# Designs tried in a protein design run: peptides against a protein of PDB entry 4DOW. Part 99

Target 1, 157 residues: chain A of PDB entry 4DOW
Amino acid sequence: TFSWVGRPLPNRKQFQQMYREICMKINDGSEIHIKVGQFVLIQGEDNKKPYVAKLIELFQNGAEVPPKKCARVQWFVRFLEIPVSKRHLLGRSPPAQEIFWYDCSDWDNKINVETIIGPVQVVALAPEEVIPVDQKSEETLFVKLSWNKKDFAPLPP

## One batch from the design tools (peptide; made by RFdiffusion4, then SolubleMPNN)

Design b2_p23_4_s1 (from b2_p23_4, 9 letters changed)
Fold by OpenDDE base, seed 2:
Structure b2_p23_4_s1 (fold): chain B 157 residues (1-157), chain A 23 residues (1-23)
Amino acid sequence: as target 1 above (157 residues)
Amino acid sequence: SEEVEKIIKEFQEKRKKQEEAAL
């Protein structure tokens, strides 16, 4: 179950109410609050790892009947999601914790919040920085580069 | 719920089509 936290933010869109925060109720009765700017895991295909995304906007879409709780996201891509024929362009074998900023607009960046599994920690690193392998970072993902379907590049500023 | 499962399925199908078109 998802519910809005706080009052709607001021905006000029007729059929959309924007929010800063949403509450996710889990099966055990606990609640997780997720805010704009945080990173989340999105339900993937069966037997595949969840997608990774950064929340850019939280909004209720009043144009739908009934109204739907939605989010606009910045997508990230796992190395295994990149076509096999292009993986060599990275020039190295990335660790399992590395993800890439998806620098394309061809993917729909609007999701239903019901597809959110939960929050995840994502840390941006410089290309020369080493990804830590210690136990404290096992659940942390790291991003150094962007992927635009043609090549890898430094992260957007 | 059945509704959530439907939403997830639709999302997965849409994402898959977009990924295939981008390859």
Scores: peptide ipSAE 0.084, ipTM 0.716, DockQ to the pose 0.863
Fold by OpenDDE base, seed 4:
Structure b2_p23_4_s1 (fold): chain B 157 residues (1-157), chain A 23 residues (1-23)
Amino acid sequence: as target 1 above (157 residues)
Amino acid sequence: SEEVEKIIKEFQEKRKKQEEAAL
């Protein structure tokens, strides 16, 4: 269950009401608040790990019937989402916690908030920084590079 | 956070069951 937190943000978009924060109720009845700028896990396909995305906008899409609670996101990709033939371009074996900034515009960056599994911590690191892989950081994902379907590159500014 | 850990754990458990059912 998802519900908006607070009043809509002032905007001039005809069919969209924008929000800063959304509340999700989880199975134990507790509530988790997620804000624009935070990172989320999004339901993947069967037997696949969830997708990772950064929330850049939260909005109710009134152009749809019925209206939908939506988000605009910046996509990230897991290493295993990279085509097998191109994985060697990284030049190293990444830890499981490493993700990559998806630097392409060919993907639809609008999602239904109902596909959000929950929040996740994502930390940007410089290439020379070591990804900590321990119990304390087990749930944390790390990003050092972007992926543009052709090659890996430094993170966008 | 503890909340994030719970969410991830729940997903992993669900995925594990799905993977086992697919075998």
Scores: peptide ipSAE 0.034, ipTM 0.557, DockQ to the pose 0.046
Fold by OpenDDE base, seed 3:
Structure b2_p23_4_s1 (fold): chain B 157 residues (1-157), chain A 23 residues (1-23)
Amino acid sequence: as target 1 above (157 residues)
Amino acid sequence: SEEVEKIIKEFQEKRKKQEEAAL
């Protein structure tokens, strides 16, 4: 179950109400608050790892009946999501914790909030920085580079 | 719920279609 937190933000869009924060109620009855700017895991295909995304907007779509709670996201991609024929372009074998900023507009960046599994920690690193691999950081994802379906590039500012 | 499952399925299908078109 998802519910808005706080009042709608000032918005010029007629059929959209924008919010800064949403509350997610999980199975044990506890609540998790997720804000714009945070990273989330999104339900993927069966037997596959969840997608990773950064929340850039939270909004209610009033054009739908009933209104739907939606999010606009910046996608990230896991190494195994990159086509096999292009993986060699990285020039190294990345750790499982590494993800890449998806620098393309071909994917729809609008999602239903019901597809959100929960928050996740994503840390941006410089190319020369080593990804820490320990028990404490196992659930943390790291990003150094972007992927635009053609090549890898330095992370966008 | 059945409604949530439907939403997830629709999202998965949409993303799959986009990925296939992009490859």
Scores: peptide ipSAE 0.125, ipTM 0.753, DockQ to the pose 0.841
Fold by OpenDDE base, seed 5:
Structure b2_p23_4_s1 (fold): chain B 157 residues (1-157), chain A 23 residues (1-23)
Amino acid sequence: as target 1 above (157 residues)
Amino acid sequence: SEEVEKIIKEFQEKRKKQEEAAL
């Protein structure tokens, strides 16, 4: 179950109400609050790891019947999501915790909030910084580079 | 719920279709 937290933010978009924060109730009855700017895991295909995204906007889409709680996201991509033929362009074997900023517009960046599994910690690192690979860091994902379907590049601003 | 399952399925199908089209 998802519910809005706080009052709608000012905006000029017809049929859309924007919010800063949403609350999700999980199976044990506890509540998790997720805000714009945070990172989330999104349900992937069966037997696949969840997708990773940064929340850009939270909004209720009043054009749908019934209205839907939605989010606009910045996608990240896991190494295994990159085509096999292009993986060599990284020039190294990344740890499982590394993700990449998806720098393309060919993916729909609107999601239904019901697809959110929960929040996840994503840390941006400089290229020279080492990704820690220990049990305590297994829950944290790290990003150093972007992927634009052609090559890897430094992170965008 | 069945509704959530439907939403997730639709999202998965849409994402898959976009990935295939981008190849």
Scores: peptide ipSAE 0.158, ipTM 0.773, DockQ to the pose 0.881

Design b2_p23_4_s2 (from b2_p23_4, 11 letters changed)
Fold by OpenDDE base, seed 3:
Structure b2_p23_4_s2 (fold): chain B 157 residues (1-157), chain A 23 residues (1-23)
Amino acid sequence: as target 1 above (157 residues)
Amino acid sequence: SEEEKKIIEEFQEKYKKQKEKAL
């Protein structure tokens, strides 16, 4: 179950109420608060790893009846989501914890908040920085580069 | 956070069980 936290933010967008924070209730009765700017795991296909995204906006879509709780996201991609024919362009074998900033507009960046599994830690690194691979870091994802379906590039500013 | 760890662990466990069923 998802519920808005706080009052709607002032905005001029028609049929949209924007929020800063949403509350997710888990099966054990505990609550997790997720804010704009945080990273989340999004439900993927069956037997596949979840998608990774950064929350850009949280909003209620008033054009639908009943209104739907939605989010606008910046997508990330896992190395294994990149076509096999283009993986060689990275020039190295990445660790499982590495993800890439998806720099394309062909993906819909609007999601239903119901698809959010939970928060995840994502750390941006410089290309020369080493990704730590230990028991303490297994829960953390790391991003060094962007992917635009043609090539890898430095992270956008 | 500990809460984030639990969510990830629960998903990983579920995923592992589903993958084992598919094999």
Scores: peptide ipSAE 0.025, ipTM 0.586, DockQ to the pose 0.044
Fold by OpenDDE base, seed 4:
Structure b2_p23_4_s2 (fold): chain B 157 residues (1-157), chain A 23 residues (1-23)
Amino acid sequence: as target 1 above (157 residues)
Amino acid sequence: SEEEKKIIEEFQEKYKKQKEKAL
């Protein structure tokens, strides 16, 4: 169950109410709040690996009946989601915790909030910084580079 | 909060397990 937290933000978009925060109620009755700017896991196709995304906007789409709770996201990709033929372009074997900023516009960046599995910690690092690979960091994802379907590049500013 | 931290950890652990199963 998802519910908006707080009052809608002032916006100029028709049929859209924007929010800063959404509450996700889990099966055990506990609640977690997710805010714009945080990172989330998004349900993949069927039981596939979840996608990683940064929340850019949270909004209710009033143009739909019934209104839908939606989000605009910045996608990330895992190394294994990159075509095998292009993985060599990284020039190294990344740790499993590394993800890449998806720098393409070909993906729909709108999601239903109901596809959110939960929050995830993502830490941006400089290219020269070493990704900590320890038991404590295994729960954290790290991003150093972007992927634009052609090559890897430094993170966008 | 500690509760939120726990929830996040649980989700991340689940994510990790899912990643491992896909290998």
Scores: peptide ipSAE 0.054, ipTM 0.636, DockQ to the pose 0.043; fails the geometry check
Fold by OpenDDE base, seed 2:
Structure b2_p23_4_s2 (fold): chain B 157 residues (1-157), chain A 23 residues (1-23)
Amino acid sequence: as target 1 above (157 residues)
Amino acid sequence: SEEEKKIIEEFQEKYKKQKEKAL
């Protein structure tokens, strides 16, 4: 179950109410609060790992019946999601914790909040920085580069 | 958390710098 936290933000869009925060109630009854700017895991297809995204906007779409709780996101891509024919462009074998900023507009960046699995930690690193392998970073994802379907580009420090 | 906010801000700053260099 998802519910809005706080009052709607000032917005000029007639059929949309924007929010800064949403509450996700999980099976054990506990609540997780997710805010704009945080990173989340999105439900993947069958037998696929969850997608990774950054929340850009949280909004209720009042033009739909019934109204839908939605999010606009910035997508990330896992290495294995990149076409096999283009993986060589990275020039290295990335660790499992590495993801890439998806720098394309061809993907729909609107999601239903119900597809959110939960929050995830994403840390930006310089290309020369080593991804740490410790208990604190075990579930942390790291991003060094963007991917635009043509090539990789560094995210500078 | 405050630590989480810092991580997000760092990411945004790095992306911004990359975008500026590409312009």
Scores: peptide ipSAE 0.009, ipTM 0.396, DockQ to the pose 0.028
Fold by OpenDDE base, seed 5:
Formats: sequence, structure tokens, C-alpha cells
Structure b2_p23_4_s2 (fold): chain B 157 residues (1-157), chain A 23 residues (1-23)
Amino acid sequence: as target 1 above (157 residues)
Amino acid sequence: SEEEKKIIEEFQEKYKKQKEKAL
């Protein structure tokens, strides 16, 4: 169950109400608040790991019947989501915790909030910084580079 | 915030446990 938190933000877009925060009720009855700017796990295809995304906008789409709670996101990509033929371009074997900023516009960046599994911690690192591999940091994802379907590059400013 | 980090950590732990049970 998802519900909006707070009042809608001032918006000029017709049929769209924007919000800063959404509340997610999970199976055990507890509630988690997720805000714009935070990172989330998005339900993947069957038998695939969840996608990783940064929330850019939270909005209700009133043009749909019934109105849907939606989000616009910045996608990240896992190393194993990159085509096998291009993985060598990284020049190293990344840890499982490393993700990459997806620097392409070919993916639909609009999602239904119902596909959100939950929040996730993502930390940006400089290329020279070491990704922790200890068990305590296993739940944290790290990003150093972007991927634009052709090459890896430094993170966008 | 530190509070947000704790919430995220708790959720991730629960999620992992749930996923393991579902497998």
C-alpha cells in the first residue's frame, strides 16, 4: 500500500500532482517513507535482480483512470545487466555492490510506485576510492562511473 | 540523515531475509 505524505507541491502540469514524499506499507505492517532524491529498488523481471533507481519526481497521474501514483527516476545499471561483449571495457572485475549511472535516454524513466520494493543506500565514490566488501557494507551499493551503452565514463556533474 | 540510514538498513535486512525465504 502506497499513500502520499504531505500536500502536493506547486505545479503547472495539468493532471499531475507532485509530491515530495510517499509512504510505503510493507507486509509486516510497518511503514517506510521515501522522498524524492532517495534511491530505491524496483521490481525486476521474473528471476532477475531488482533494478536500482534514484527518485527524481513523485506524482499522481490524473490523466489515467483510475489515477496512478507514479515516479520519474534516474536509472542505474548492474554490471550483469551490461552486454557480455562490452563488460571488458571496464578493465576490472567489479564487486557485486557496484552499480553504474545509466547515461542514456532510451529507457522509460516513468514507473508505477507499486513496483518499488523498498529503499536502498547508494554511495557515490571517486574512482580511486575502494569499495568496502565487508559484510556490514554488503547492503550498500556504490557508484563510480556512468554507462552510456558504449563506454564507461566518470559520473556526470 | 542517520535516522534514514537506519531505516534503510533495517529494510534491506528484512528484504534479504524475505527473499531468501522465497527462494
Scores: peptide ipSAE 0.034, ipTM 0.610, DockQ to the pose 0.032

Design b2_p23_4_s3 (from b2_p23_4, 9 letters changed)
Fold by OpenDDE base, seed 4:
Structure b2_p23_4_s3 (fold): chain B 157 residues (1-157), chain A 23 residues (1-23)
Amino acid sequence: as target 1 above (157 residues)
Amino acid sequence: SEEKKKIIKEFQEKRKEQEEKAK
């Protein structure tokens, strides 16, 4: 269950109400608050790792019936999401915790918040920085590079 | 819920299609 936290932000978009924060109620009854700017895991296929995205906007689409709780996101991709034929372009075998900034506009960046599994920590690193890979940090993802379907590149500024 | 499942399925299908196009 998802519910908005706080009052809508000033918005010029018709039929849309923007929010800073959303509350996700978990099965145990506890609540997790997720804010714009945070990173989230999004439901993948059964035996696949969840997708990763950064929340850019949280909004309710009032044009739909019933109103739809949505998010605009910046996508990240896991290494395994990169086509096999292009993975060699990285020039290294990345740790499982590494994700890549998806630097393309061909993907729909709007999601239903119901697809969100929960928040995740994503840390941006410089290319020369070492990704700390240990069991204690397995819940943290790291991004050093972008992927634009053609090649890997330094993170956008 | 069934509605949630539907939402997730639709998203997954769309994402999969987009990913395939990116190959």
Scores: peptide ipSAE 0.671, ipTM 0.942, DockQ to the pose 0.783
Fold by OpenDDE base, seed 2:
Structure b2_p23_4_s3 (fold): chain B 157 residues (1-157), chain A 23 residues (1-23)
Amino acid sequence: as target 1 above (157 residues)
Amino acid sequence: SEEKKKIIKEFQEKRKEQEEKAK
């Protein structure tokens, strides 16, 4: 169950209300608050790992019946999501914790918040920085590069 | 819930289609 936290932000869109924060109630009754700017895991298929995204906007679409709680996201891709024929372009074998900024506009960046599994930690690193593999950062993902379906590129500062 | 399952299924189908086009 998802519910909005706080009052709607100033917005000029007639049928949309924007928010900074949403509350996710999980099975044990506890609550997790997720804010714009945080990273989330999105439900993948049973045989695949969850998708990764950064929350850019949280909004309710009042034009739909019933109203839909939505998020606008920036997508990331895991290495295994990249076509096999293009993986060689990275020039290295990435660790499992590495993800890539998806630098394309061909994917729909609007999701239903019900697809969100929960928050995840994503850390941006310089290309020369080593991805730490320890127990404290085991669930932490790291991003160094973008992927635009043609090639990899360094992330802009 | 059945509604949640439907939402997830629709998302997954759409995402799959988009991924295939992006290859």
Scores: peptide ipSAE 0.670, ipTM 0.941, DockQ to the pose 0.849
Fold by OpenDDE base, seed 1:
Structure b2_p23_4_s3 (fold): chain B 157 residues (1-157), chain A 23 residues (1-23)
Amino acid sequence: as target 1 above (157 residues)
Amino acid sequence: SEEKKKIIKEFQEKRKEQEEKAK
């Protein structure tokens, strides 16, 4: 179950109410608060890792019946999501914890919050920084580069 | 819930289609 936290933020979009924070209630009754700017895991297919995204906006779409709790996101991609024919462009074998900033606008960046599994920690690193792969950092994802469907590049500013 | 399953399924299908176009 998802519920808004706090008052709606001022916005100019008709039929939309924007929020800074949403509360996710999980099966054991505990609550997790997720804010704009944080990173989330989104439900993937069976036997595949969840998708990764950064929350840009949280909003209720009042144009739909019933109103839909939505998020606008910046997508990240896992290495295995990149086409096999283009993976060689990285020039190295990345650790499982590495993800890439998806630098394209061809994907729909609006999601239903019900697809969110939970928050995740994403750390931006310089290319020369080593990604820790020990058990203590197993739950943290790391991003060094962007992917624009053609090549890898340094992270956007 | 059934509604959640539907939402997830729709998202997954859309994402898959978009990924295919990105190849």
Scores: peptide ipSAE 0.671, ipTM 0.941, DockQ to the pose 0.834
Fold by OpenDDE base, seed 5:
Structure b2_p23_4_s3 (fold): chain B 157 residues (1-157), chain A 23 residues (1-23)
Amino acid sequence: as target 1 above (157 residues)
Amino acid sequence: SEEKKKIIKEFQEKRKEQEEKAK
């Protein structure tokens, strides 16, 4: 169950209310608050790891019946999501915790919040920084580079 | 819920289609 937290932000778009925060109620009855700017895991297919995204905007689309709670996101990709034929372009074997900024606009960046599994920590690192691989940091993902379907590059400014 | 399941399925199908077009 998802519910908005706080009052809608000023918005010029008709039929849309924007919010800065949403509350996710999980099975045990506890609640998790997720804000714009945070990172989330999004439901993938069975036997596949969830997708990773940064929340850019939270909004309710009142033009739909029933109204839809949505988010606009910046996508990240896991190494295994990159085509096998192009993985060699990285020039190294990344740890499982490394993700890449998806630097393309070909994917729909609007999602239903119901696809969100929960928040995740994503840390941006400089190229020379080492990604910790201990069990304590296993839940944290790290990003050093972007992927634009052609090559890897430094993170966008 | 059934609604949540439907939403997830719809998203997955759309994402799959987009990924296939990008190949």
Scores: peptide ipSAE 0.668, ipTM 0.940, DockQ to the pose 0.871

Design b2_p23_4_s4 (from b2_p23_4, 9 letters changed)
Fold by OpenDDE base, seed 5:
Structure b2_p23_4_s4 (fold): chain B 157 residues (1-157), chain A 23 residues (1-23)
Amino acid sequence: as target 1 above (157 residues)
Amino acid sequence: SEERKKIIEEFQKKRKEQEKAAL
């Protein structure tokens, strides 16, 4: 289950109440708090790895009946989500932990919070920095580049 | 690392503003 934490933020959007934080209660009874700006795993299709996203906004969508707890996100893509025909443009074989900033607007960036699996650690690296591949960092994802469906590019300076 | 994170956050903000302006 998901519940809002704190008071809604002032906004001008009709039927939307914005929040800074949401509480996710998991099966063992423990609670995980997720805030705007954090990274999360989003449930994907069957037999596929979860999607990766950064939370941009948390809001209750009052335009829906019943109202839904939603989020606006910045998408990241895994290498295997990139079309096979374009993967060679990277010029290297990335580790499984590498993700890419999705620099396109064709994807719906609104999600239901119920699709959130949990938080994930994402670290931004400079191009010259090496992605550590060890057991300790297996759960950490790394981003060095963006992907705009045409080419890879360095992250903004 | 933290500095770069902040830069990305700023980029996200700008991108969102641009998307809103384009619609």
Scores: peptide ipSAE 0.450, ipTM 0.851, DockQ to the pose 0.031; fails the geometry check
Fold by OpenDDE base, seed 3:
Structure b2_p23_4_s4 (fold): chain B 157 residues (1-157), chain A 23 residues (1-23)
Amino acid sequence: as target 1 above (157 residues)
Amino acid sequence: SEERKKIIEEFQKKRKEQEKAAL
């Protein structure tokens, strides 16, 4: 289950209440707090790894009945989510921990918070920096480049 | 966007660290 943490943020949107933080209660009864600006894993399709996203906004959509808890996100894509025909454009075989900034607007960036699996750590690296692959960093994802469905590009300065 | 700026700032920080290490 998901519940809002704190009071709604001041906004002028008629049917939306904005929040900074949400609490997800896990089956064992423990609670995880997720804030705007953090990275999260989003439930993917069967037999696929979860999607990766940065939380941009947390809001309750009052236009729906009943109101739904939603989020706006910035998507990141895994290498295996990129079409096979275009993977060669990277020019290398990336480690499993590498993700790419999705620089397109064709994918809906609104999600239901129920699809959030949990938080994840994402670190930006320079192109020449080596991605550490060990037990301690296995859960950390790394971003070096953006992907715009046409080509890979360095993150703009 | 501000969220992108934060990622870029992190990116630049890492780059600077690498440059210092190379000197």
Scores: peptide ipSAE 0.320, ipTM 0.746, DockQ to the pose 0.019
Fold by OpenDDE base, seed 1:
Structure b2_p23_4_s4 (fold): chain B 157 residues (1-157), chain A 23 residues (1-23)
Amino acid sequence: as target 1 above (157 residues)
Amino acid sequence: SEERKKIIEEFQKKRKEQEKAAL
């Protein structure tokens, strides 16, 4: 269950009410607050790991009946989500914790908030920094590069 | 986007910190 937290933000988009924060109620009754700017795990397809995204905006789409709670996101991709034929372009075997900034606009960046599994920690690293693979960082994901469906590249300044 | 800028800024910040540490 998801519910808005706080007052709607000023916006000029017709049929949309924007928010900064949403409350997610978990099965055990506990609540997690998720804010714009945080990273989240999104429900993936069968037999696939959840997608990773940064929340860009939270909004209620009043054009739908009933109104839908939605989010716009910046996608990240896991290495295994990259086509097999392109993986060699990385030139190395990445740890499981590495994700890549998805630098394309072909993916729909609008999601239903109900697809959000929960928050996740994402840390940006310089290319020379080592991604820790120990138990301490097991739940943390790391981004060094972008992926634009053609090649990997350092995040532009 | 502004959000991208924030991530990039964080990325650059880390890079600068490493460079300083190497000096």
Scores: peptide ipSAE 0.323, ipTM 0.748, DockQ to the pose 0.019
Fold by OpenDDE base, seed 4:
Structure b2_p23_4_s4 (fold): chain B 157 residues (1-157), chain A 23 residues (1-23)
Amino acid sequence: as target 1 above (157 residues)
Amino acid sequence: SEERKKIIEEFQKKRKEQEKAAL
């Protein structure tokens, strides 16, 4: 269950109410608050790891009946989401915790908040930094590079 | 984009920290 936190932000978009924060009520009755700018896990297909996204906007789409709680996101990709034929371009075997900035616009960046599994920690690292691989860090994802469907590239300066 | 800038800023921050640690 998702509910808006706070008052809607002033905006000029018709049929849209923008928010800074949303509350996710989980099974045990506890609540998790997710804000714009945070990273989240998005429900993927069955037997696949969740997608990773950064929340850019939270909004209610009033053009739909009933109104839907939505988000605009910046996608990140897991290595296993990269086509097998292109994985060699990385030149290394990344740890499972590494994700890549998706540098394309072909993906729909609008999601329903109901697809959000929960928040996730994403840390940007310099290329020379080693990604820690331990139980404590397994919940943290790391980004060093971008992926544009053709090649991997360092993040722009 | 602004969101990209934030990621880049974070990236640069980590780079600077690494440089300091390497000295």
Scores: peptide ipSAE 0.320, ipTM 0.749, DockQ to the pose 0.019

